# Peptides against a protein of PDB entry 4PN1, part 72

Target 1, 261 residues: chain A of PDB entry 4PN1
Amino acid sequence: KIEMNFLNKPIVPDTTKVISNFLTHYLITEPVEHVEIEAKLGTLIDLETQNRFEFPVMNETILNPEFNLRTRFESDMTASEHKYLNEFLNQAFRDSQKPGRLPFAYKHTKQVDLFYETEDNSRDKIRVSKNQSDNQVLACVKKRRVADLFLYCPNDAFDIRISISDELPVSMPSGNQQPSLTRLKDRVGYVHQEIKIDLTKTTQNDPVYDTTERHELEVEFGNIADLRDRAQKAKDGMEAPLFRRVQLFMDNVRILRREHS

## One batch from the design tools (peptide; made by RFdiffusion4, then SolubleMPNN)

Design b1_p15_4_s3 (from b1_p15_4, 10 letters changed)
Fold by OpenDDE base, seed 4:
Structure b1_p15_4_s3 (fold): chain B 261 residues (1-261), chain A 15 residues (1-15)
Amino acid sequence: as target 1 above (261 residues)
Amino acid sequence: SFNEEMLKLLKELEK
């Protein structure tokens, strides 16, 4: 007979605990009402060297937000990396359709994001998302970045930013208001066990560099209500459901950040 | 289903 460990009880990785606590704070303790929780693949850049930050660790490490490490996070990748991930996820999608597996859901969306300034000149802009084909409004929100948690991943192609955002639904801007920024988004979305994986190519005009493209991969908790419920249970002393969900989320992230061309 | 349709599409794109 084999046991898990000398206690024969599940043990939670420290990373899972830290992330779970982070999420619990913004789900329960200081709850964000319209919370979006996502992890983006990217690169922690050392502001001094402009290269990827080098931290004296040998594996996935959550950076302490209390320390200013003089870094920035670039949520971008090369077109080739993005393409590889797309192909990888396509294969994963196909494989998941086989008997005995839980299938991916797939959605391809082409949308236009229009950003509008608020009358009070708030830092947060109103984003109107429309379908490119018929201009149907998909969403109108004011997004506020609430918190970030960074994971340095020295063994993988990408570092990770886990972000807490507040996506407040708002009314449409007045018809006479012009957007300050327009972005075209080509998004391929994969959903597995209510974890959403999006590959997005964003095209926008830059006043300095003409048209620029960004390639992003994000992993999002697709069921916030469930996550909030799990977080509440955790606050009440039952942490296992939350830990399991965070573990699932992070395992998916770990798979993705290892895949590159 | 939508997934079945997408699966077919993906297969076609690989040809």
Scores: peptide ipSAE 0.006, ipTM 0.411, DockQ to the pose 0.013
Fold by OpenDDE base, seed 1:
Parts: structure tokens; C-alpha cells; sequence
Structure b1_p15_4_s3 (fold): chain B 261 residues (1-261), chain A 15 residues (1-15)
């Protein structure tokens, strides 16, 4: 008989605990009403060198936000990297359809995002999302970035930003208002065990830089109610359900950030 | 089923 350790009990990685606590804060302690929790693949850029940030660690590390590291996060990737990830996820999708597996769900969405300034000139803009095919309104929200947690991943192709956002549903802007910005989004979405994985191509026209295209991959908690319930249980002393869910989320993120062309 | 349709779509996109 083999035991896991000298206590014969599972042990939780420190990364899982830190992330769990971070999520619990914005789910329970200071709850965000319409919370979105996602991880984006990207690169931590050193503002001084404009190269990928270098930190004296040898593995996945959550950066302490209390320290001014003078970094920025670039959520963009190359078209080739994005294509590779798409192919990788397609294969994962196919494999998951086999007997004995939990299947992926798949969705392809093409939408137009229209951004409007608020009447009070708040920094938060109203985003109206419409389906490109029939121009039907999909959503009208005011999104506020609440908090970020950055993971430096020296051994992988990408670093990670975990973001807490508040997506407040709001009324449509006045018909007299013109959008300040328009973006086209081509999104391929994969869902496995209520974890959403989205590959997004964003096209934007800029008067200075002409048409720009961004390639992003994001991993999102698809069931916030369940996550909030787990977080509440954690606050009440039962941490295991939350830890398991966070571990699942992070394992999916880890798989993806290791893949590159 | 939905998944079957998506599988077909993915196969077509990969060609």
C-alpha cells in the first residue's frame, strides 16, 4: 500500500492557496456583484528593458502586488502561437468526445463591440456587443477592472494575468451617442467542466496605426455561483472544494501556457 | 447532437 505522505492526506500547493484567497476576497469578503474571473495568457514586460520580465525564480511564481516591479502585461500573442493553440484545443476537443471522457462544448462567435463614453466621463466605458451576422444585441455592460494577480512563468511560453472584473449590465446608450471605439471579435470558445477557454481575434481600426489585430487566449470560470459557494465554504472552514476547483482551473491554464509553436 | 455537429465543423476547418 502506498500513501500520499506521512499524514496520508492530500496537501494543497501554495499557489492554489494564494489564488484561492485572492478569489475569496472578491467573491465573499468584498464581493463583486457581477464578477468575471479570467486568466489571460501573455507576457510580463519589464518597463525598463521592454523585454520579458526577469525574476530570480525558477518556476511559476505569483508576484506580490505590494512591490512595484515596473512591469506591464501584454495579453497579445503571435498569429502562429494562436493558431497552434487553436489546433491543440481542437485535438483536445476531439479526444474528449471519446467514450469515458467528459466532452468539450464548442462555440464560435463573431461579434462587434461598440464602446461608448459615459455621461459623467467616467473612465469606465459602456460596451455594447452585437452579433455580426444579425446585429442582435448580445450584451450591454459597463466593465470595471477590480484586481489583477500576475504569475511569472519562466519555464513556459506565457505568463499569466488573473483578473477580477465587474461587468455591470446597463441600459443602452442614447441613440444620439456615437461609439468612441469599435472592435470586431472572432471568438472560438471551448468549455470543459464549466471552465471556459476562449481564443479571440480582435480587429480594431486606429487612425494612427491603421488596422491592428490582437490574438488572445483566456481561461474563465464558467460557473461563478458555484465558485462563490465554494469560496463561502472555504471562509467557513471547508477549503477543499475551493482548492479543488482552483486546482482544476490552474491545471488547465498550465497546460495551455506550456504549448507553443 | 451538438457535439457531433461541432466535430464535423472542426474537421472541415482543419482541411
Amino acid sequence: as target 1 above (261 residues)
Amino acid sequence: SFNEEMLKLLKELEK
Scores: peptide ipSAE 0.005, ipTM 0.400, DockQ to the pose 0.013
Fold by OpenDDE base, seed 3:
Parts: structure tokens; sequence; C-alpha cells
Structure b1_p15_4_s3 (fold): chain B 261 residues (1-261), chain A 15 residues (1-15)
């Protein structure tokens, strides 16, 4: 007979605990009302070398936000990498439709994002998202980045940024107001067990640089109410539900960041 | 279902 360990019980990875505590802070301790929690695939860049950051660790590690490592995060990938991930997710979608599996949901959205300055001249802009085909308003929000948690992944194709944002629904800008920036977004969205995976191609006209195209992959918690409930339970001493949800989220992220063209 | 329709669409896109 073989046992898991000397206690013969499952063990929670330290990464899961750290992330869970991070989320609990912004869900419960200092709660963000309209919270969005997402992980982006990208690259930690060393500001001095302009190359991928190198740290003396050999596996996935969460960087301590208290230390300035002189890095920036590039939430981008090549078109080839993006295409590969799209194909990978399409296959995963197909496989999930088989008997005995939990199916993916799928949605393809083409939208235009219009950014407006606020009347109070705040740094945060109002984003109006419209469907490209019929100009139907999809959303109007003021988004504020609250916190970031970075994962350095030396063995994988991508590093990870987990972000806490506040997405405040706001009224539409005045009809007399002109957008300061316009972006086109082509987004393919997959949902599995209330975790959202989005592949997004963004096109933007830059006044200095010619038309730039960005390719992003994001993983988002699709049920914030449930997550907040789990975080509250964790705060009350029952951590297992939160750990399980965070583990699921991170496993999905880990699958994706290991894939490359 | 919606997923079935999407599955069909994906198959078509691969051809």
Amino acid sequence: as target 1 above (261 residues)
Amino acid sequence: SFNEEMLKLLKELEK
C-alpha cells in the first residue's frame, strides 16, 4: 500500500496559499467593490538589460512586491504564439464536448474601445466598448489598476501577472466629447468551470509609431461572488474552498504558459 | 445548443 505522505493527506502548494492571501486582501480585507481578477501571460523584462528578467530561482516563483527589481511586464506575445494558443484552446474546446467531460463555452467578440478623458481630469479614463458591426454599447467603465502580483516562470514560455482591478460602471460620456484613443479588439473567449480564458488581438493607431498590433492571453475568475464567498470562508478559518478554486485557476494558467509555437 | 453550434463552426474553420 502506498500513501501520499506520512500524514496520508493532500497538501496545498505554497504558491496557492500566497495567491489566496493576496486575493483575500482585495476581496475581504480591503474590498474592491467592482473587482476584476485576471492573469496575463507575458514577459518580465529587466529594465537594465531589456532582456527577460533572470533571477536565481529554478521554478515558478512569486516575486515579492516590496522589492523593486527594476522590471517591467510586457503583456504581449508573437502572432505565431497567439495562433498556436488559439489552436490549442480550440482543440481543448472540442475535447471538452465529449461525453463525460465538462464542456467549454465559446464566444467570439469584435469590439471597438473608445477612451475618454474624465471631467475631473483623473488619470483613469472612461472606456466605452461597442460592437464593431452595429455599434451596440457593450460596456462603459472606468477601470483602475489596484494591485499586481508577478510570477517568474523560468521554465515556461511566459511569466505571469495577476492583476486586481476596479471596473466601475459609469454613465456614457457626453455626446460632445471626443475619444482620446480608439482600439479595435478581436477577442475569442473560452469559459470552463467559470474560469474565463481570452485571446485578444488589439489594433491601435499610435501617433508616433505606426499601427501596432498586440496579442494577449488572459485568464480571469468568472464568478467573483463565489470567489468572494470562498475568501470570506477562508478568513473565517475554512480555507479549503478558496485553495481549491485558486488551484484550479493556477493549473489553467500553468497549462497555458507552458504552450509555445 | 450554443456549444454544439460553436463546435461546428470550429470544425469549419479548420477546413
Scores: peptide ipSAE 0.006, ipTM 0.415, DockQ to the pose 0.013
Fold by OpenDDE base, seed 2:
Structure b1_p15_4_s3 (fold): chain B 261 residues (1-261), chain A 15 residues (1-15)
Amino acid sequence: as target 1 above (261 residues)
Amino acid sequence: SFNEEMLKLLKELEK
């Protein structure tokens, strides 16, 4: 008989614990009402060198937010990388449709995001999202970034930003208001076990840089209610359900950040 | 189903 370890009990990776605690804080301790929790693939850039951040570690590590490392996060990738990931996920989708597997769900959406300044001139803009095909309003929200957790991944193509956001539904801007920014989004979405994986091509007109295109990949918790429930249980001393969910989330992220052409 | 339709579309795109 083989045992898992000398205690013969499952061991939770430290990364899972740290992330779980991070999530619990914003789900339960200081709860964000309309919480969105996502991980984006990108690159930690050292502001001093303007190159990818180099930290003296050899594996995935969560950066301590209490330390200013003079970094910025670029949530972008090349078109070729994005295409590769799209093909990779398409194959994963196909494979998951086979008997004995849990299937992916697939959705392709094209939307226009219109950003409006608030009446109080707050930093947070109102985002009106419309379907490109019929111009129907999909959402009108004010999004606030609450917290970020950065993972430096020296062995992988991408670093990771886990973000907590508050996406507050708000009333539509006045018809007399003009959008300050228009963004086109072409999004391919995959859902597996209530984890959402989105590949997004974003086109934005910038007065300074003209039209820019971004390629993003994000992984999102698709069932916040369930996650909040798990976090509450964790706060009450039963951590296993939360750990399992976070582990699943992170494993998906790890798969994606390792893929490259 | 939607997934079945998408699966067909994906197969067509790979051609």
Scores: peptide ipSAE 0.014, ipTM 0.446, DockQ to the pose 0.013

Design b1_p15_4_s4 (from b1_p15_4, 9 letters changed)
Fold by OpenDDE base, seed 1:
Structure b1_p15_4_s4 (fold): chain B 261 residues (1-261), chain A 15 residues (1-15)
Amino acid sequence: as target 1 above (261 residues)
Amino acid sequence: SFPKEMLELLKELEK
């Protein structure tokens, strides 16, 4: 007979604990009403060198936000990397359709995002999302970035930013208002066990600059109500359900950030 | 905020 350890009980990695506490804070302690929680693959850039950030650690590390590391996060990746991840996820999708597995769901969405300034000239813009095919309004929200948690991943192709956002539903802007910015989004979405994995190609036209294209991969908690419930239980002393959910989320992130062309 | 609370907790655990 084999036991897990000398207590014969599961232990929780520090990464899981820290992320769980981070989520609990913005789900329960200071709750964000219309919360979106996602991890984006990207690169931590050292502002001094303009190269990938270097920290004296040998594995995945959550950076302490209290320290000014003079970094920025670039969520963009190359087209080739994006294509590779798409092919990888397509294969994962196919494999998950086999007997004995939990299947992926797949959705391809093409939308246009129109950004509008607010009357009070607030930092947050109103985003109207429409379906490209029929121009149907999908959403009208005011998105506010609440908090970020950065993971430095020296052994992988990508670093990670976990973000808490508030997506407040708002009324449509007046018909006489013109958008300040328009973006086209081509998104392929994969859902497995209520974890959403989105590959997004964003195209933006700038009157001054040439058309720019961004390639992003994001992993999102697809069931916020369940996550909030788990966080509440954790706050009440039962942490295991939250830890398990965070572990699942992070394992998916870890799989993806290791893949590269 | 979360960072401040976490740091405070860590300090308490070190006592």
Scores: peptide ipSAE 0.034, ipTM 0.430, DockQ to the pose 0.295
Fold by OpenDDE base, seed 2:
Structure b1_p15_4_s4 (fold): chain B 261 residues (1-261), chain A 15 residues (1-15)
Amino acid sequence: as target 1 above (261 residues)
Amino acid sequence: SFPKEMLELLKELEK
């Protein structure tokens, strides 16, 4: 017989533990009511060099948030990279439809996001999302970024930002209010085992800057209720279900960040 | 806060 290790028990990677604890904090300890949890592919930029951050590590590393590393995160990629990932995910979708596999779900959406200032001049803007096709309101929310966890991935095409956000449903702005910003989103969405993978082309008209187009890839937990339940169990001493879910999430992220043309 | 709690947890794991 072959055993996994000298204890013959599964071992949880440190990365999984750290991320699990991060999630547990904002799911259970200091709970965010309307929580959104996503990972975005991008690049950690060193503010000193304006190049990709270089740290003396050789593998995926969660950066300690207690240290100011003088970095910014750019959640963007080239059009060619984005196209490649789209093709990659399309193939993964097709392969998953084969017998014996768990299938992807696929959805293509085009929406417009209208941003409005709040009456109290709060930092958080109200976002009204509408379908481009019929102008139906999809959502009206006030989104607050609560926390970020950054993963430096020196061997991969992209670094990762895991974000906790509070997406509070709010009432529609008054009919007389004009949006301060309009953003068009062309989103291709894939769902596998309740993990959402979205490729998004975002077009934004800035009054100061020319129209900018961004290409983003995000991975999101699609079942927050289940995740919260797992986190609660973890807090109560049974961590395995949470670890398994986080491991799945991170494996998907790892697959995506390694892909390049 | 999470960062502080996490650091404390990590320290405990090292002991």
Scores: peptide ipSAE 0.031, ipTM 0.492, DockQ to the pose 0.346
Fold by OpenDDE base, seed 4:
Structure b1_p15_4_s4 (fold): chain B 261 residues (1-261), chain A 15 residues (1-15)
Amino acid sequence: as target 1 above (261 residues)
Amino acid sequence: SFPKEMLELLKELEK
């Protein structure tokens, strides 16, 4: 007989606990009403060197947000890396259709995002998303970044930013208002076990990035209600369901960040 | 539709 450890009980890695607590805070403790929780692949850039941040660790490490490390996160990758990930996910999709597997769902979306300044000139912009094919409105939201958690991943091609955002549905801007920014998005979306994986090519005049195109990969919790329920149970002393869900999410992220051209 | 897109992808991936 083989046991998993000397207690013969599941053990939860610290990474899972930290992330779970982070999520619980913004799901339950100080709940964000219209919460979006996603991880983006990218690079932690050292502002002093303008190169990838170097940290004296040998594996995936959650950075303490209490410390200003003088970094920025670049949620971008090369076209080649993006293409490789697309091919990888296509293969994963295909393999998941086989008997005995849970299948991926797939969706390809081309949309235009129009960003509008608020009347009060708040920092948060209104984003109107429209389908490129028929110009139908898909969403109109005011998105606020609430919190970030950064993972330095020295063994992988990408670092990770887990972000909590509040996406407040709002009314459409007035007809006379012009967008301050227009963004074209070509998004390929994969869903597996209610975890969303999106590859997005964004075309825009970006004042931050001296590029007209960005290539992003994001992993998102697709069932917030379930996640919130799990978080509530965790607060009530039953942590296992939340830990399992976070572990699943992070394993998917880990798979993706290891895949590169 | 979403299912249609999925089926189309499957066809393309099989080529």
Scores: peptide ipSAE 0.007, ipTM 0.341, DockQ to the pose 0.013
Fold by OpenDDE base, seed 5:
Structure b1_p15_4_s4 (fold): chain B 261 residues (1-261), chain A 15 residues (1-15)
Amino acid sequence: as target 1 above (261 residues)
Amino acid sequence: SFPKEMLELLKELEK
């Protein structure tokens, strides 16, 4: 007989606890009404060297936001890396369809995002998302970045940014307004156990700069209501459900950030 | 940045 440890009980990693508390704050303590919670794969760039940030640690580390590390996060990867991850996820999708597994769901979406300035000159822009195929409005929101948590991952291909955002539904801009920015998004979405994994190719036309293309991988909590419920239970003293959900989320992130071409 | 309450909580976890 094999036991997990000398207590024969699961152990919750500190990373899970920290992230769980981070989420609980913005779900329960200071609740964001229309919260989006996602992790993006990318690179922490040292502003001084313009290279990937180097910190004297040997494993995954949540960076303390109190410290100014003079870094920026680039939520981009090479086309090759993006392609590799796509192939990897496609294989994972196929494998999950086998008997005895929980299957992935798959969706391919092409949309256009139109950004509009607000009347009050707010820093936040209104984003209108439309389906490219039929021009149907998918969403009209004012997105506000609320908080970020950065994970430095020296042993993996990518660092991680976990972001809390508020996607406030707003009225459509007036017909007289022109978009200040237009982005085309080609999104391949995978869903497993209500965790969304999106590979997104974004094309942006800039009147001054040439067309730019970005490749992003995002992992998002697909069931915020459930997550909020788990967070509330955690506040009430039952932390296990939240920890399990966060652990699942982070395990998915960890799998993905290790993969590289 | 993190609110003060969150920072305090995180510090407690690090002990």
Scores: peptide ipSAE 0.018, ipTM 0.472, DockQ to the pose 0.477

Design b1_p15_5_s1 (from b1_p15_5, 7 letters changed)
Fold by OpenDDE base, seed 4:
Structure b1_p15_5_s1 (fold): chain B 261 residues (1-261), chain A 15 residues (1-15)
Amino acid sequence: as target 1 above (261 residues)
Amino acid sequence: SPVFSEEELKLLFKP
């Protein structure tokens, strides 16, 4: 008989615990009402060198938000990297359709995001998302970034930003308002076990700068209600369900960030 | 652009 360890009990990785606590704070302790929780692949850039940040660690490390490391996070990748990830996820999708597996769901969305200034000139803009084909309104929200947690991943192609956002549904801007910014988004979405993986190509026309294209990969908790329930249970002393869900999420992120490395 | 569209994927999984 083999046991897991000398206690023969599951042990939670420290990373899982730290992230779980972070999520619990914004789910339960100081709850964000319309919370979005996502991880983006990107690069921590050292503001002094303008190169990828170098921290004296040898593995995945959650950076302490209390320290200003003079970094920025670039949630972008090359077209080649993005294409590779798309091919990888397509293969994963296909493989998941086989008997005995839990299948991916897939959705391809082409949308236009229109950003509007608020009447109060608040920092947060109203985003109206429309389907490119029929101009049907998909969403109208005011998104506020609440908190970030950064993971430095020296062994992988990408670093990770886990973000807590508040996506407040709001009324459509008045018909006389012009968007301050328009973005075209070509998004392929994969859903597995209520975890969303989105590959997004964003095209933006800037009047000053040439058309810029961004390539993003994001991983999102697709069932916030379940996650909140798990977080509440954790606060009540039953942490295992939350830890398991966070572990699943992080394992998916880890798979993705290792690709094309 | 995505490598496969939804339509393309549907075609791949036609019974």
Scores: peptide ipSAE 0.016, ipTM 0.450, DockQ to the pose 0.012
Fold by OpenDDE base, seed 5:
Structure b1_p15_5_s1 (fold): chain B 261 residues (1-261), chain A 15 residues (1-15)
Amino acid sequence: as target 1 above (261 residues)
Amino acid sequence: SPVFSEEELKLLFKP
């Protein structure tokens, strides 16, 4: 007979606990009303060297936000890496349709995001999202970045930024207002067990700056109400449901950040 | 493009 450990009980990874506490703070303690929680694949860049950040650790580690490491996060990847991940996820989608599996859902969306300045000249812009095919308004929101948590992953192709955002629905800007920024998005979205995985090719047009293109992969919690319920239970002393959900989320992120061409 | 078109995806997801 084999046991798990000398207590013969499951043990929760420390990463799961730290992330769970981070999420609980912005779900329950200081709750964000219209919260979006996503992880982006990218690279931590050392501002001094302009190379990938190097830290004296040998595995996945959450960086302490209290320390200014003089880094920036680039939420981008090469076109080839993005293509590889797209192919990988397509295969995962196909495999999930087999008997005995939980299937992926899939959606392809092309949209344009128009960004408008607010009357108070705040950093938070109004974003109007429209479908490219019929110009239908999909959303009009004011997005505020609330907090970030960075994971340095020296053994993998990508580092991770987990972001907490507040997306407040707002009224459409006046017809005479011009957008300060336009962003075209070509997105393929995959959903498995209420975890959303999006591959997005973004083309950004700025009247002042040159056109930029980015390739992004995002992993998002698709059921915030359930996550908030789990976080509340955790605050009340029942942590297991939250830990399980965070573990699922992180395992999906770990799979993706290890994949590369 | 690293993102497949709908037409390409339809071909790829054929059984």
Scores: peptide ipSAE 0.006, ipTM 0.405, DockQ to the pose 0.013
Fold by OpenDDE base, seed 2:
Structure b1_p15_5_s1 (fold): chain B 261 residues (1-261), chain A 15 residues (1-15)
Amino acid sequence: as target 1 above (261 residues)
Amino acid sequence: SPVFSEEELKLLFKP
């Protein structure tokens, strides 16, 4: 007979606890009403060297936000890396269709995001999202970044930013208002066990700056209601359901951040 | 108990 440990009880990694606690705060304690929770793959850049930061750690590490580490996070990757991840996820999709597996869902979306300034000159822009094919309005929102949690991953291709955002539905801008920014999004989305994995090519047309293209991968909690329920249970003393969901999320992130061409 | 107190979370994660 094999036991898990000398107590023969499950143990939760510290990383899971920290992230779970972080999420619980913005789900329950100071709840964000229209919360979006995602992890983006990217690179923690040392502001002094403009290279990837080299922290004195040897594994996945949540950075303490109390310290000014003089870093920025770049959520971009190369086209080659992005293509590789797409191929990787395509294979994972195919494998998941086999008997005995839980299947991925797949969706390809092309979207235009139009950004408008607010009348009150708020820092937050209004984003109108439209389908590229028929120009139907998909959403009109004001997105506010609420909090970030950074994971430095020295052994992997990418570092991670977990972000809490508030995506507030708002009224459409006036018909005479022109967008200050336009983004074209080509998104390939994979969903497995209500966790969304999106590969996005973004082309930004800025009137001030030249057209820029970004390649991003994001992992998002697809069922916020369930996550909020789990977080509430955690606050009430039953932490296991939340921990399990966070572990699943992080395992998916860990798989993806290790992949490179 | 949680990893961080309510107050700690506010300090750490709230801008």
Scores: peptide ipSAE 0.005, ipTM 0.294, DockQ to the pose 0.134
Fold by OpenDDE base, seed 3:
Structure b1_p15_5_s1 (fold): chain B 261 residues (1-261), chain A 15 residues (1-15)
Amino acid sequence: as target 1 above (261 residues)
Amino acid sequence: SPVFSEEELKLLFKP
């Protein structure tokens, strides 16, 4: 007979606790009303070397935001990496449809994002998202990034940025107003146990620069109300539900970043 | 118990 450890009980990884505290802050302590919580795969770049950031650690590490490390995060990957991850997720989708599994849901959307200046000339723009095929409005929001948490992943192809954003629903801009910027998005979305995984190809036309294409992979909490309830329970002394949800989220992120490496 | 106090969280995570 063997046991897990000398207590014969599961233990929560330290990363899960740190991320749980981060989320609890913006869900409960200083609550963001229309919160979006997502993780993006990308690269931490050292501003001095313009190469991938190097830190004296040997595994997944949450960087302390108190320290200015002179880095930037690039939420992009190559077309080949993006294609590989798409094929991987397609296979995962197929496998999940088998008896005894919880199935993925799948959605493919092609949309155009139109950015409008606000009447008060605020820095935050209004984003109107429309379906490319029928021009139907999908969303109209004013998005503000509130906080970031970076994970340096020296053993994997990608580093991670977890972002807290406020997505305020707003009224449509006037019909005579012209957009300041337009972006085309081709997005394939996978949902498993209310965790959303999106692969997005973004095309932007710049009058000065050539057309740029970005390839992004993001993982998002699909049920914010449930997550907020779990965070409140954690504040009330019952941490297990929050830890389980954060662990699920992070395991999905870890699968995706490890698969390409 | 939380890893950080409420005050520490404000210092670390608030932009």
Scores: peptide ipSAE 0.000, ipTM 0.306, DockQ to the pose 0.140; fails the geometry check

